# Peptides against a protein of PDB entry 4J2C: the designs that were tried, part 56

Target 1, 107 residues: chain A of PDB entry 4J2C
Amino acid sequence: MEDPFFVVKGEVQKAVNTAQGLFQRWTELLQDPSTATREEIDWTTNELRNNLRSIEWDLEDLDETISIVEANPRKFNLDATELSIRKAFITSTRQVVRDMKDQMSTS

## One batch from the design tools (peptide; made by RFdiffusion4, then SolubleMPNN)

Design b2_p19_2_s2 (from b2_p19_2, 10 letters changed)
Fold by OpenDDE base, seed 3:
Structure b2_p19_2_s2 (fold): chain B 107 residues (1-107), chain A 19 residues (1-19)
Amino acid sequence: as target 1 above (107 residues)
Amino acid sequence: SLEEKYEEFFKKAYERKKK
């Protein structure tokens, strides 16, 4: 049995990597319209938004795992350092998503 | 549920540590 946190974390990391690639392409398309079709811009934008939404949903699940453990620490007995690392991952990933969303909303 | 998955995970982890 794999730790449910790492299962979701893996999915988040994949979605983040995909989103970052799509975001880079999105910026390139907007910076040089001569290389971009409206269809590719729309597709890239939609795929990017879908990935960001997926990440945000998974981060809520990751937050729930933290809450479950903290509600009964004796039952799960996770190392405090590991718990801090998990919280840091959620926080930093939310920031990454927020940064991309902010740039998309201002463009 | 996610909580049930965690309970199952840590139950198995406990058994592995006992061995």
Scores: peptide ipSAE 0.123, ipTM 0.646, DockQ to the pose 0.114
Fold by OpenDDE base, seed 4:
Structure b2_p19_2_s2 (fold): chain B 107 residues (1-107), chain A 19 residues (1-19)
Amino acid sequence: as target 1 above (107 residues)
Amino acid sequence: SLEEKYEEFFKKAYERKKK
């Protein structure tokens, strides 16, 4: 079976880009209520949250692959460098999500 | 085994992301 890691990674990256755009709009709407409708605020907020949750769910799956493979990376044709790259992606993506969530929770 | 767990995981993941 083909390794689906990169498929999930790609989906996460797309969701991150989408979330970042939504977050920017979310910020703009809240900072200038005169340009915001309640409908757009609600839509943007919900879409943003949905994207963030989707990312977090995918990251859990990706993290599980790391846990399984790390015990015997050679058997799974993944060297330490590749595992490090994958871990870095997960860690950095979690940080991006956390930053947006923190700002949303305090606004 | 660990390999079986990995194979099972990717089998499930592949099916989830295939569509």
Scores: peptide ipSAE 0.106, ipTM 0.674, DockQ to the pose 0.613
Fold by OpenDDE base, seed 2:
Structure b2_p19_2_s2 (fold): chain B 107 residues (1-107), chain A 19 residues (1-19)
Amino acid sequence: as target 1 above (107 residues)
Amino acid sequence: SLEEKYEEFFKKAYERKKK
């Protein structure tokens, strides 16, 4: 059985990769209107937002895993280093999402 | 729930270590 944290982490990482690709395309479409159709812009924007939302949802789940472990450290026996790594992943991923969202909101 | 999954995970992990 796989650690539930890493299961969700894997899903988050996949969604981040997808979002980054969509974000790149989104940026390209905005930079060169001659290559962009309204349909593609709308599709890309919607898909990107959906992926970002999915990531945010999963990050909440990951936060829950942290809370579960911290609520009963004796039961789960994860050391401080591992918890810090997990928290760092959540924090850094949130920042990645935030950066993309900020650019989308200002464009 | 995630908590239940964690409980199961660590339970199995403990059993594997004992073997």
Scores: peptide ipSAE 0.127, ipTM 0.651, DockQ to the pose 0.113
Fold by OpenDDE base, seed 5:
Structure b2_p19_2_s2 (fold): chain B 107 residues (1-107), chain A 19 residues (1-19)
Amino acid sequence: as target 1 above (107 residues)
Amino acid sequence: SLEEKYEEFFKKAYERKKK
């Protein structure tokens, strides 16, 4: 049986990669209207928002796993370094999402 | 729930260590 944290982490990483690609395209479309259609802008925007929402939801699940372990550390006995890595992943990923959302809200 | 999944995960891990 695999650790549930890594299953969700993998899904988050895939969604982040997808979102970053969509965000890049979104930026390009808005910077050069001559190469953009309203249909592509709308599609890209919606797909980007959907991915960001998916990431945020999964990050809540990942945060819950941390809480579960920290509520009973003796029972789960995870290495302190591993817990730090998990927390760092959640924090850094939230920052990535926040940066994209901030730029979208000002456009 | 996630908690139940973790319980199962660590239960199996414990059994493997015993063998």
Scores: peptide ipSAE 0.098, ipTM 0.626, DockQ to the pose 0.112

Design b2_p19_2_s3 (from b2_p19_2, 11 letters changed)
Fold by OpenDDE base, seed 4:
Structure b2_p19_2_s3 (fold): chain B 107 residues (1-107), chain A 19 residues (1-19)
Amino acid sequence: as target 1 above (107 residues)
Amino acid sequence: SDEEKYEEFYKKAYERKLK
């Protein structure tokens, strides 16, 4: 089957896209209370937080795979380029999550 | 072991793919 890394990577990417949409709606609801119901605010906030937690959880697992491969690169047949791509994905995704979390914590 | 952890990750990913 497909490399397990890509399976989780794909799910993380989907969750990021979902989170970004929820985050946009979240900001809209808070910026114009006249268009916002408490129910939608709560739903959006909870769904956003759940997605962010899911992403962070998966990133930890993905990060562990990197450590395992780096401990024995020959066994897993992953070159430095692929490892770099995987690391970059984890780093950039963590930054995206952090940016949303920072804005939520200050609003 | 690291190998066991990796295999566990593989198993979890496989299960996700089936869902």
Scores: peptide ipSAE 0.285, ipTM 0.821, DockQ to the pose 0.813
Fold by OpenDDE base, seed 2:
Order: structure tokens, then sequence, then C-alpha cells
Structure b2_p19_2_s3 (fold): chain B 107 residues (1-107), chain A 19 residues (1-19)
């Protein structure tokens, strides 16, 4: 089996893609009220929030693994490059989530 | 402990892979 980090990373990436699609629809619904029902707006909003929450949850787990590795580097065979890639993924993904959440909160 | 947390992460990831 592949490194567990990549398993969760993959799940996060899928959730991000789903969230981005939902966010796009959410934006479209708000931009054209004539095409939007309250039901679809609510559904889209809820699904989007659920996906974002799922992502945030997984990111916390991923972030914890990094902390664990850094606390005991002898036990884990990860070079600086791989560790940096993992950190960058978490940071960039958090930013993507934050951007969507910020727009949702201001609308 | 960190070890327990890490092992739990592995376990959860493994379970996800099987689903």
Amino acid sequence: as target 1 above (107 residues)
Amino acid sequence: SDEEKYEEFYKKAYERKLK
C-alpha cells in the first residue's frame, strides 16, 4: 500500500475538486436569481460547506503527521524535499478553502 | 502519544483505501 499521507491527500484533492464545482454553481445561483430556487441554493450551500469541513478535517490530520515526523525524524525516512511538498500542499489547500469560505461569508 | 496518533492515521488511511 502507498504511503498513508498520499491516500488522504488524494481524498482531499477529490473533495477540493468537488467543492470547487459546488462553489462555481453557488456563485452562478447567486448571480442569476431567475435560475435559482431556494432549495438549490440551500442544497448547494450545505454540500459545499460539508465538503469544506471534510477538507479541513483531513488537513488537520495531515498536518499532525508532519508534526509527528518533525518531532521524531529518526523514525521516519522523509527527506526535506518531501516534507516541504507535504507542507506546501496543506498550506495551499487551506488557502483555497479559506478563499471559498471568505466569499461565502461575505455574500 | 505521537506514535498512537500516527498509527491511527495509518489505520484510517488503510480503511479508506479499502473502501
Scores: peptide ipSAE 0.299, ipTM 0.830, DockQ to the pose 0.739; fails the geometry check
Fold by OpenDDE base, seed 3:
Structure b2_p19_2_s3 (fold): chain B 107 residues (1-107), chain A 19 residues (1-19)
Amino acid sequence: as target 1 above (107 residues)
Amino acid sequence: SDEEKYEEFYKKAYERKLK
């Protein structure tokens, strides 16, 4: 069995890619209303928000695993470099999500 | 507990992998 962190990390990465595609379409629809129906705008917006919410939920779980490991490092025996990579992934992914959410809230 | 939380994370990840 693969390390469960990598399983969830993979799902987050897939959701990020999906969200970025939806976000691009969302911006295109809003920039050219003549090519957009209200139904597609609403669908795209809802799917995008659902993906972002899914990512945020998974990031909370991933972040919790970091806290648990750091509270008892000897029990879990994770390499310090790997732990740093995991932290960096969570931080950078949260920034990506925040950037999309900020743009959606101002539109 | 931390152990229970970690085990739950493993369980959820395992179920997701099987999906």
Scores: peptide ipSAE 0.280, ipTM 0.820, DockQ to the pose 0.750
Fold by OpenDDE base, seed 1:
Structure b2_p19_2_s3 (fold): chain B 107 residues (1-107), chain A 19 residues (1-19)
Amino acid sequence: as target 1 above (107 residues)
Amino acid sequence: SDEEKYEEFYKKAYERKLK
């Protein structure tokens, strides 16, 4: 079976792509109110928040797996390179989410 | 326990893969 980390990683990546698209649309709608309906703004905002929340939840789970592996490295056969890649993914993804959330909170 | 948490994560991931 596929490593469960990669399964969740894939879901996070999909959610990030979706969120980025929604975020772009969100900014477009707010920049030109004449082309925006309240319905689409509300829908886009809600979907965006839902995706961001999903990502954050998955990142917490992924982060926990790293902690578990690091607590018992002999039980889990992960080399240093793979562990570094996993950590980097979580860190960079959290930054992407944070950037979108920061921009939403200031609007 | 850490073992239980890891197993739960695995189980959830497996279920996602099946969907």
Scores: peptide ipSAE 0.283, ipTM 0.822, DockQ to the pose 0.758

Design b2_p19_2_s4 (from b2_p19_2, 12 letters changed)
Fold by OpenDDE base, seed 5:
Structure b2_p19_2_s4 (fold): chain B 107 residues (1-107), chain A 19 residues (1-19)
Amino acid sequence: as target 1 above (107 residues)
Amino acid sequence: SLEEKYKKFFEKAYERKEK
């Protein structure tokens, strides 16, 4: 049976890449009004927020899977290194999302 | 749900370990 973690991880990574691109564009639009329309700003902002929300939701699901494993480590017996990698991915991704959200909230 | 998928995944993995 397939381990769902890697599938969701891949989806999160794609969403992060998309969000980062949108965030960059969002920053550019706000810094140079001569090249920006309100319509594009609104679209970019909404798409960015949607991607960030999607990421956060997936991270919650991933975090739950870790909790399930950690509730009975002997039963599932996942490799410690793999578990560490999974936790690190969630932590680092949350930080990336938080950084973007912080900048958006202060603009 | 993702939780259900993981539970099924680990259950199957556990069964294989027992055999």
Scores: peptide ipSAE 0.091, ipTM 0.601, DockQ to the pose 0.072
Fold by OpenDDE base, seed 4:
Structure b2_p19_2_s4 (fold): chain B 107 residues (1-107), chain A 19 residues (1-19)
Amino acid sequence: as target 1 above (107 residues)
Amino acid sequence: SLEEKYKKFFEKAYERKEK
């Protein structure tokens, strides 16, 4: 079987894009209540939170695989450069999620 | 699931190493 990391990476990236769109709408709804219904606010908030949790779960699983592969990268046909790229993706994505969560928790 | 996919991936990798 091929390494499924890139498939999950793609799924996470799509989820991040979705979350960013939801976050933008969430911000707009809160900034101008006259254009917002409670139903849309609730839906947007819930969808956003669900997406963020999904991303975090995927990143946690990917992070766990890093430790295993890192023990014998050559055995898994992964060099240090590839591992670095994967770690960077996880770290940067977590930061993006954290930024949105921080803003939601203070609003 | 993701866990199952990686399990299979790692198992295959271990098989290659043992050969």
Scores: peptide ipSAE 0.088, ipTM 0.599, DockQ to the pose 0.070
Fold by OpenDDE base, seed 2:
Structure b2_p19_2_s4 (fold): chain B 107 residues (1-107), chain A 19 residues (1-19)
Amino acid sequence: as target 1 above (107 residues)
Amino acid sequence: SLEEKYKKFFEKAYERKEK
């Protein structure tokens, strides 16, 4: 049986990669209007937002796993270092999402 | 649910460590 944390983590990582690609395109479209159609801008923007939302949703799930472990440390004997790594992943990923969202909101 | 899956995972892992 796989650790559910890593399953969701994998999905998050894929979504982050997708979002980063979309964000790059989004930036390019805004920088050069001559190469951008309204349709592509809208599509890219929507897809990006959808991916970011998906990530945020999964991060909540990951947070839940942390809460579960911390609520019953006896049952879920995770090494403190491992737990810290998991928390760090969530925190850093949230920051990545936040950075993209901030740029989108200010543009 | 995710919680149930996680609980099952750790239970199995714990059993394996004890063997």
Scores: peptide ipSAE 0.077, ipTM 0.595, DockQ to the pose 0.107
Fold by OpenDDE base, seed 1:
Order: sequence, then structure tokens, then C-alpha cells
Structure b2_p19_2_s4 (fold): chain B 107 residues (1-107), chain A 19 residues (1-19)
Amino acid sequence: as target 1 above (107 residues)
Amino acid sequence: SLEEKYKKFFEKAYERKEK
């Protein structure tokens, strides 16, 4: 069986890239209303939020796997370095999502 | 769910480790 972590990691990375693109467009639309339609703003906002929500959901599951491994390291023999990398990915991705969400909430 | 898949993965890995 394939380790699901890397599959989900890939999905999260794709979603992050998509979200970043949408976020950039979102900021552009709000910065220059003359180039923006309400329809595009709403669409972009919704798509962005959907992507962010998807990422957050996946990160919760990934975080749970970390907890499971740490609760029984003898059973789930993962290398300490690998575990650290997995944690770092989750932490850094959460920060990226939080940054976008914070900017959206202040606009 | 992802969690279920992960649990199954680890369970199988554990079984292989015991052999």
C-alpha cells in the first residue's frame, strides 16, 4: 500500500498554488475596481475560500497522522528526520493559509 | 477518509514488520 502522506502532500501543494494565484487576482481586483466586475470578485473569492478550506481539511488529517505516529513510535517506525519534515510541511503550509486568510479578513 | 487510509497503511506496514 502507498503511503497516503505524500499523495495528500501533493494535493495540498497543488491547492496552495491555486490559492495563491486566486489570491493574487483577488488583490488585483480589489486594488483596481475599474477592471473588476462584482461577478469576478465573487467567483474569485469563493474559489479561493474553497481551496483554503480544502487545504485546511487535509492538514488536519495529516496532523492527525503525526499524532498517531508519535503516540506509538514502535509500531509506526518512521525516521525522526522524516517525521520532522512532515511536521515542517504542515506548519509552513498552515502559515501560508493563515496569511491569506488574514489579508482577506482585513479587506 | 484520509485518516482511514493512513491507519490501514500503517497497520499493513506493521504487519510486514512483524514478519
Scores: peptide ipSAE 0.090, ipTM 0.605, DockQ to the pose 0.076

Design b2_p19_3_s1 (from b2_p19_3, 8 letters changed)
Fold by OpenDDE base, seed 1:
Structure b2_p19_3_s1 (fold): chain B 107 residues (1-107), chain A 19 residues (1-19)
Amino acid sequence: as target 1 above (107 residues)
Amino acid sequence: SELEERYEEIKEKWYERLE
């Protein structure tokens, strides 16, 4: 494996999908307490937080690699298009995570 | 350089996780 960035990106995408599913269930459980057990609420909340934390950790590493590449473009063979794609992915993913975290913090 | 070394450290961490 020469450049694992795309693999990590894939893992982050999977984690985002998982988190979004958990977030949806979390919302449903809180909206209708009659159909929710405290056990499921706690489980869902913990799993969601764990996924979000994992995503944020990977985003930090991904972001740092981009910063390093941009600091020394001659050393790293990445064109402007690829860098833009990577930066856009991090930005958009951070926004998705932030949206979920904001809603969780207000509940 | 230090930055290059850091880059390799991150990649190595990823490699280990993805093995």
Scores: peptide ipSAE 0.524, ipTM 0.902, DockQ to the pose 0.750
Fold by OpenDDE base, seed 5:
Structure b2_p19_3_s1 (fold): chain B 107 residues (1-107), chain A 19 residues (1-19)
Amino acid sequence: as target 1 above (107 residues)
Amino acid sequence: SELEERYEEIKEKWYERLE
């Protein structure tokens, strides 16, 4: 595999989608205790945090590759448009993760 | 360079996970 960035990007996106689903369930469980057990709350919380951690771990590596490319653009010969797309993905994904984490920490 | 080496290390980690 020559450039696995787009594959990792895909895995991150899958984890984001999973996390968003878990986050939705998490909010529902907390909003209506009559439909929630402590076991499901704990399971959902743990799964959500695990997914978020996985995303953040990949984002660190993705972000580092961007920094390295920007430090020596001639060596890596990455198209400016592609670089912008990669940077935008990292930025937007971090925002999505941050929003979920902020809500979890205040609840 | 050191940066290029780090870049390859990250890619190698991805390769191993994706194989």
Scores: peptide ipSAE 0.529, ipTM 0.904, DockQ to the pose 0.748
Fold by OpenDDE base, seed 2:
Structure b2_p19_3_s1 (fold): chain B 107 residues (1-107), chain A 19 residues (1-19)
Amino acid sequence: as target 1 above (107 residues)
Amino acid sequence: SELEERYEEIKEKWYERLE
């Protein structure tokens, strides 16, 4: 595969979806302690944090590739549209992760 | 260049993970 960016993007998107599901369960568990066990809370919290960390790690690599391409526009065969899509994905995904992390840190 | 090499390193890492 010449450019695996779109594949990595897909993996990140799946991880985001997984994280959002875990986040929803996390909120449910914390809002109704009578139906929550400490074991499930801990498991959900750990899985959520691990997913978020994985996403952030991939975003760093994706972002670095963008920076390299922008520094060498004539070397890499990426048009403005594709570059814009990649940048937008990173920006929006970081925001989604940030929102979940902010809510977790204040709970 | 060093930047191009770094780019290839990232891609290689992805290749290995996706294999």
Scores: peptide ipSAE 0.515, ipTM 0.900, DockQ to the pose 0.754
Fold by OpenDDE base, seed 3:
Structure b2_p19_3_s1 (fold): chain B 107 residues (1-107), chain A 19 residues (1-19)
Amino acid sequence: as target 1 above (107 residues)
Amino acid sequence: SELEERYEEIKEKWYERLE
């Protein structure tokens, strides 16, 4: 495995899917306090935050690799199309994470 | 170079995690 980017991308996507599920449950728990226990709220909140933090860390590494490649494209030999795909993934994923974090901070 | 070394460091970190 010379270029593990696509594998890391897959791991990030799995974490995003997990976070989105946790976020949905988090919103449900807050919208209906009568069915929510403090234990589940705390667990869901912590798991969600941990997933988001993990995603953000991976995005930083992914972004750094792109910056390095762009600084010396001839050395790494990645075409513009692949770089565009990678950059788009990071941008869109950051937006998804930001949206969840914004909603958590305002509630 | 320093950047190339950093790139390999990131990849190595990923390799270890994904094993």
Scores: peptide ipSAE 0.527, ipTM 0.903, DockQ to the pose 0.764

Design b2_p19_3_s2 (from b2_p19_3, 10 letters changed)
Fold by OpenDDE base, seed 4:
Structure b2_p19_3_s2 (fold): chain B 107 residues (1-107), chain A 19 residues (1-19)
Amino acid sequence: as target 1 above (107 residues)
Amino acid sequence: SELEKRYEEIKKKWYERLE
């Protein structure tokens, strides 16, 4: 079976972009209550949470595959560069998610 | 190995989702 990592990575990236858009709207709604309805706030909040959860779920699987490869590097056809790229993606994506979650929890 | 099997399971799951 061919490695679908890059496809999953792409999906995660799209989900991140979606989440960032929702997060932006979320901040706008909370910054000016006069322009926001409770319904939109709730919808935006829920959609944002769902997207973030989806991302985190995929990151867990991605992270596990990396751990497996690192446990037996000779068997897998992934060089150090590719592995580093994958690890960096997970790390940076987790940070982006964390930043949004932190701001949501403090509001 | 068990880890190798798990790796294939994850890939299989991904493919099923992507289909």
Scores: peptide ipSAE 0.521, ipTM 0.903, DockQ to the pose 0.790
Fold by OpenDDE base, seed 1:
Structure b2_p19_3_s2 (fold): chain B 107 residues (1-107), chain A 19 residues (1-19)
Amino acid sequence: as target 1 above (107 residues)
Amino acid sequence: SELEKRYEEIKKKWYERLE
């Protein structure tokens, strides 16, 4: 079985982009209630949360694969550069998700 | 090993979703 990490990474990136768009709309709706309906606010909020949850789920799996590789490097054909790229992606993505979640929790 | 098995399980899960 080939390594599908890069495919999953791509899906996560797409989900992040979607979440960022939803987050922006969420912010706009809350900043100007006159242009917002409760229906759109609820829809946007739910979609945003769903996307963030999906991302976090994938990040957990991605992170676990890295931990497994690091535990037994001889069994896996990944060089240091690739491993660093994967780790950096998870770290940066978690930060992006956390930033959005933090702002949502304070509203 | 158990770790290798887990790794393959995760990969399998991903492939199933991507199918």
Scores: peptide ipSAE 0.518, ipTM 0.902, DockQ to the pose 0.790
Fold by OpenDDE base, seed 3:
Structure b2_p19_3_s2 (fold): chain B 107 residues (1-107), chain A 19 residues (1-19)
Amino acid sequence: as target 1 above (107 residues)
Amino acid sequence: SELEKRYEEIKKKWYERLE
């Protein structure tokens, strides 16, 4: 079975982009209550949370695959450069998700 | 090994979702 990491990475990135769009709308709705309906706020909030949860789940799986590869690098034949790229993606994506979650929890 | 099996399980899960 071929390594589907780059495809999963793409799916995660799409989810991140979607979440960022929802987050922007979420902030706009909260900043101007006169233009916001409860229905849109609830929908946006729920969709945002669902996207963030999905991203976090994928990141856990991605992180686990890296840990497994690092435990036996010769078996999986991934070089240090590729592993570094994968680890950097997980780290940066987790930070983006964390920033959104932190702002949601403090509002 | 157990880790190798887990790795393949994750990949399989991904493939099933992406189909």
Scores: peptide ipSAE 0.517, ipTM 0.902, DockQ to the pose 0.794
Fold by OpenDDE base, seed 2:
Structure b2_p19_3_s2 (fold): chain B 107 residues (1-107), chain A 19 residues (1-19)
Amino acid sequence: as target 1 above (107 residues)
Amino acid sequence: SELEKRYEEIKKKWYERLE
């Protein structure tokens, strides 16, 4: 079975972009109540949370694959560069998600 | 091994979702 990591990575990246767009709208709605309906706020908030949850779920699986590879590097055909790229992606993506979640929790 | 089995399970899950 071929490694679908890069495809999953792409899906996560798309989800991040979607979440960032929703987050921007979320902030706009909360900053100007006169232009915001409760329905749009609720929809945006729910969609944002769902996207973030989806990302976090995928990151858990991605992270687990990294841990497995690192536990037995000779078994898996991944060089140090590829492994580094994957680890960096997970780390940076988690930070992006964390930043949005932190701002949502304090609003 | 159990780790290898888990790795394949994750990959399988991904493939099923991507289909």
Scores: peptide ipSAE 0.508, ipTM 0.899, DockQ to the pose 0.790

Design b2_p19_3_s3 (from b2_p19_3, 10 letters changed)
Fold by OpenDDE base, seed 5:
Structure b2_p19_3_s3 (fold): chain B 107 residues (1-107), chain A 19 residues (1-19)
Amino acid sequence: as target 1 above (107 residues)
Amino acid sequence: SELEKKYEEIVEKWKKRLE
């Protein structure tokens, strides 16, 4: 079986970096309304949400592939260490996304 | 198996996106 996990992981990491940048800008815009326009706030919010949604979508697929590998390990060549690393990535990334979403929902 | 097919579907989806 093919294993493009690391490629998708890279794409997720890029999306996380983008989201973090957008989140920082989003925070700055809300901290100083005098320098913020509704257009930029809306654009930033929309882009941020889109990136977060993209990340969550990939995390679901990544998580499912892990579940499938664990259900049928003889068909795959992943050891416990690699699976642990992948799970940790998903868990930590979900937390990062959740933290941003929580702050957005409470603002 | 059905799980293997699902895995392949995910992989193919990724491959198409990443082309």
Scores: peptide ipSAE 0.601, ipTM 0.922, DockQ to the pose 0.769
Fold by OpenDDE base, seed 2:
Structure b2_p19_3_s3 (fold): chain B 107 residues (1-107), chain A 19 residues (1-19)
Amino acid sequence: as target 1 above (107 residues)
Amino acid sequence: SELEKKYEEIVEKWKKRLE
């Protein structure tokens, strides 16, 4: 059974970094309207939301793979440590995404 | 099993995207 989890993890991490950059710009634009155009605000907002949704989509798949592994451990070569690492990654990443989404929804 | 098939489907989806 193949295990490309680490590759997907890397892609998610890249997407998180991109989202964080967009989020930073988003906050800057809203904090100083004199330097912001509606076009850039909208673009940044949309790009950020798209990135966050992409991350969430991957997290769902990653989470599902973990559930499958735990349901049928005999078919997979994953120890408790690796599973813990994967779960921690999903949990922490979800929190990062949630924090950004919460701030966007309250602004 | 069905779960194994689902896992493989996810993996295949990832592989296609990452190509």
Scores: peptide ipSAE 0.587, ipTM 0.919, DockQ to the pose 0.761
Fold by OpenDDE base, seed 3:
Structure b2_p19_3_s3 (fold): chain B 107 residues (1-107), chain A 19 residues (1-19)
Amino acid sequence: as target 1 above (107 residues)
Amino acid sequence: SELEKKYEEIVEKWKKRLE
């Protein structure tokens, strides 16, 4: 079967980088109100949340593919090492997203 | 199988988005 995991992984990584950039701007805007407009704050917040939601959706699909592979190991050519790498990516990425969301919810 | 179908559905969704 096809295995586009590495491509999706790349897309998620790009989305994470974008989100982190937006998050940085978000924090800057809130830390210095004199340089911030409500319009930019709202735009940045919206873009950030949309990116985070997109990442979370991809992580769910990635996680499901892993579960399917593990349930049918003979149908897929993935060894334990590759599966471990994929699981680690999902876990670490979820943590990155969670950290940003937690900070946004407390502000 | 049903699981294989689910996998293929996810892959197809990704392919459409990434093309």
Scores: peptide ipSAE 0.592, ipTM 0.921, DockQ to the pose 0.769
Fold by OpenDDE base, seed 1:
Structure b2_p19_3_s3 (fold): chain B 107 residues (1-107), chain A 19 residues (1-19)
Amino acid sequence: as target 1 above (107 residues)
Amino acid sequence: SELEKKYEEIVEKWKKRLE
């Protein structure tokens, strides 16, 4: 059984960093309309939403793989520590995404 | 098993994207 989890994790982390940058710009544009154009607002919003969607998709798959491993521990070479790390990553990342989405929905 | 097959499907999907 292959385990590309760490690669996907890296991709998710990159997407999170990108989203956080876009979110920061998004907040700046809303806080100072004089520096914002409709085009940049739309672009930033769309890019941000796309990144968040991508992250959520990967988290879903990552979560499913963990569930499968936990249901079939003898078929996989993962110890409790590694599983905990993976689960913590998914949980914390979901929280980061949720926070951004919540702020976007209330603005 | 069905779960193992599902796992492999996810892994394959990832591999295709990351290529």
Scores: peptide ipSAE 0.598, ipTM 0.922, DockQ to the pose 0.762

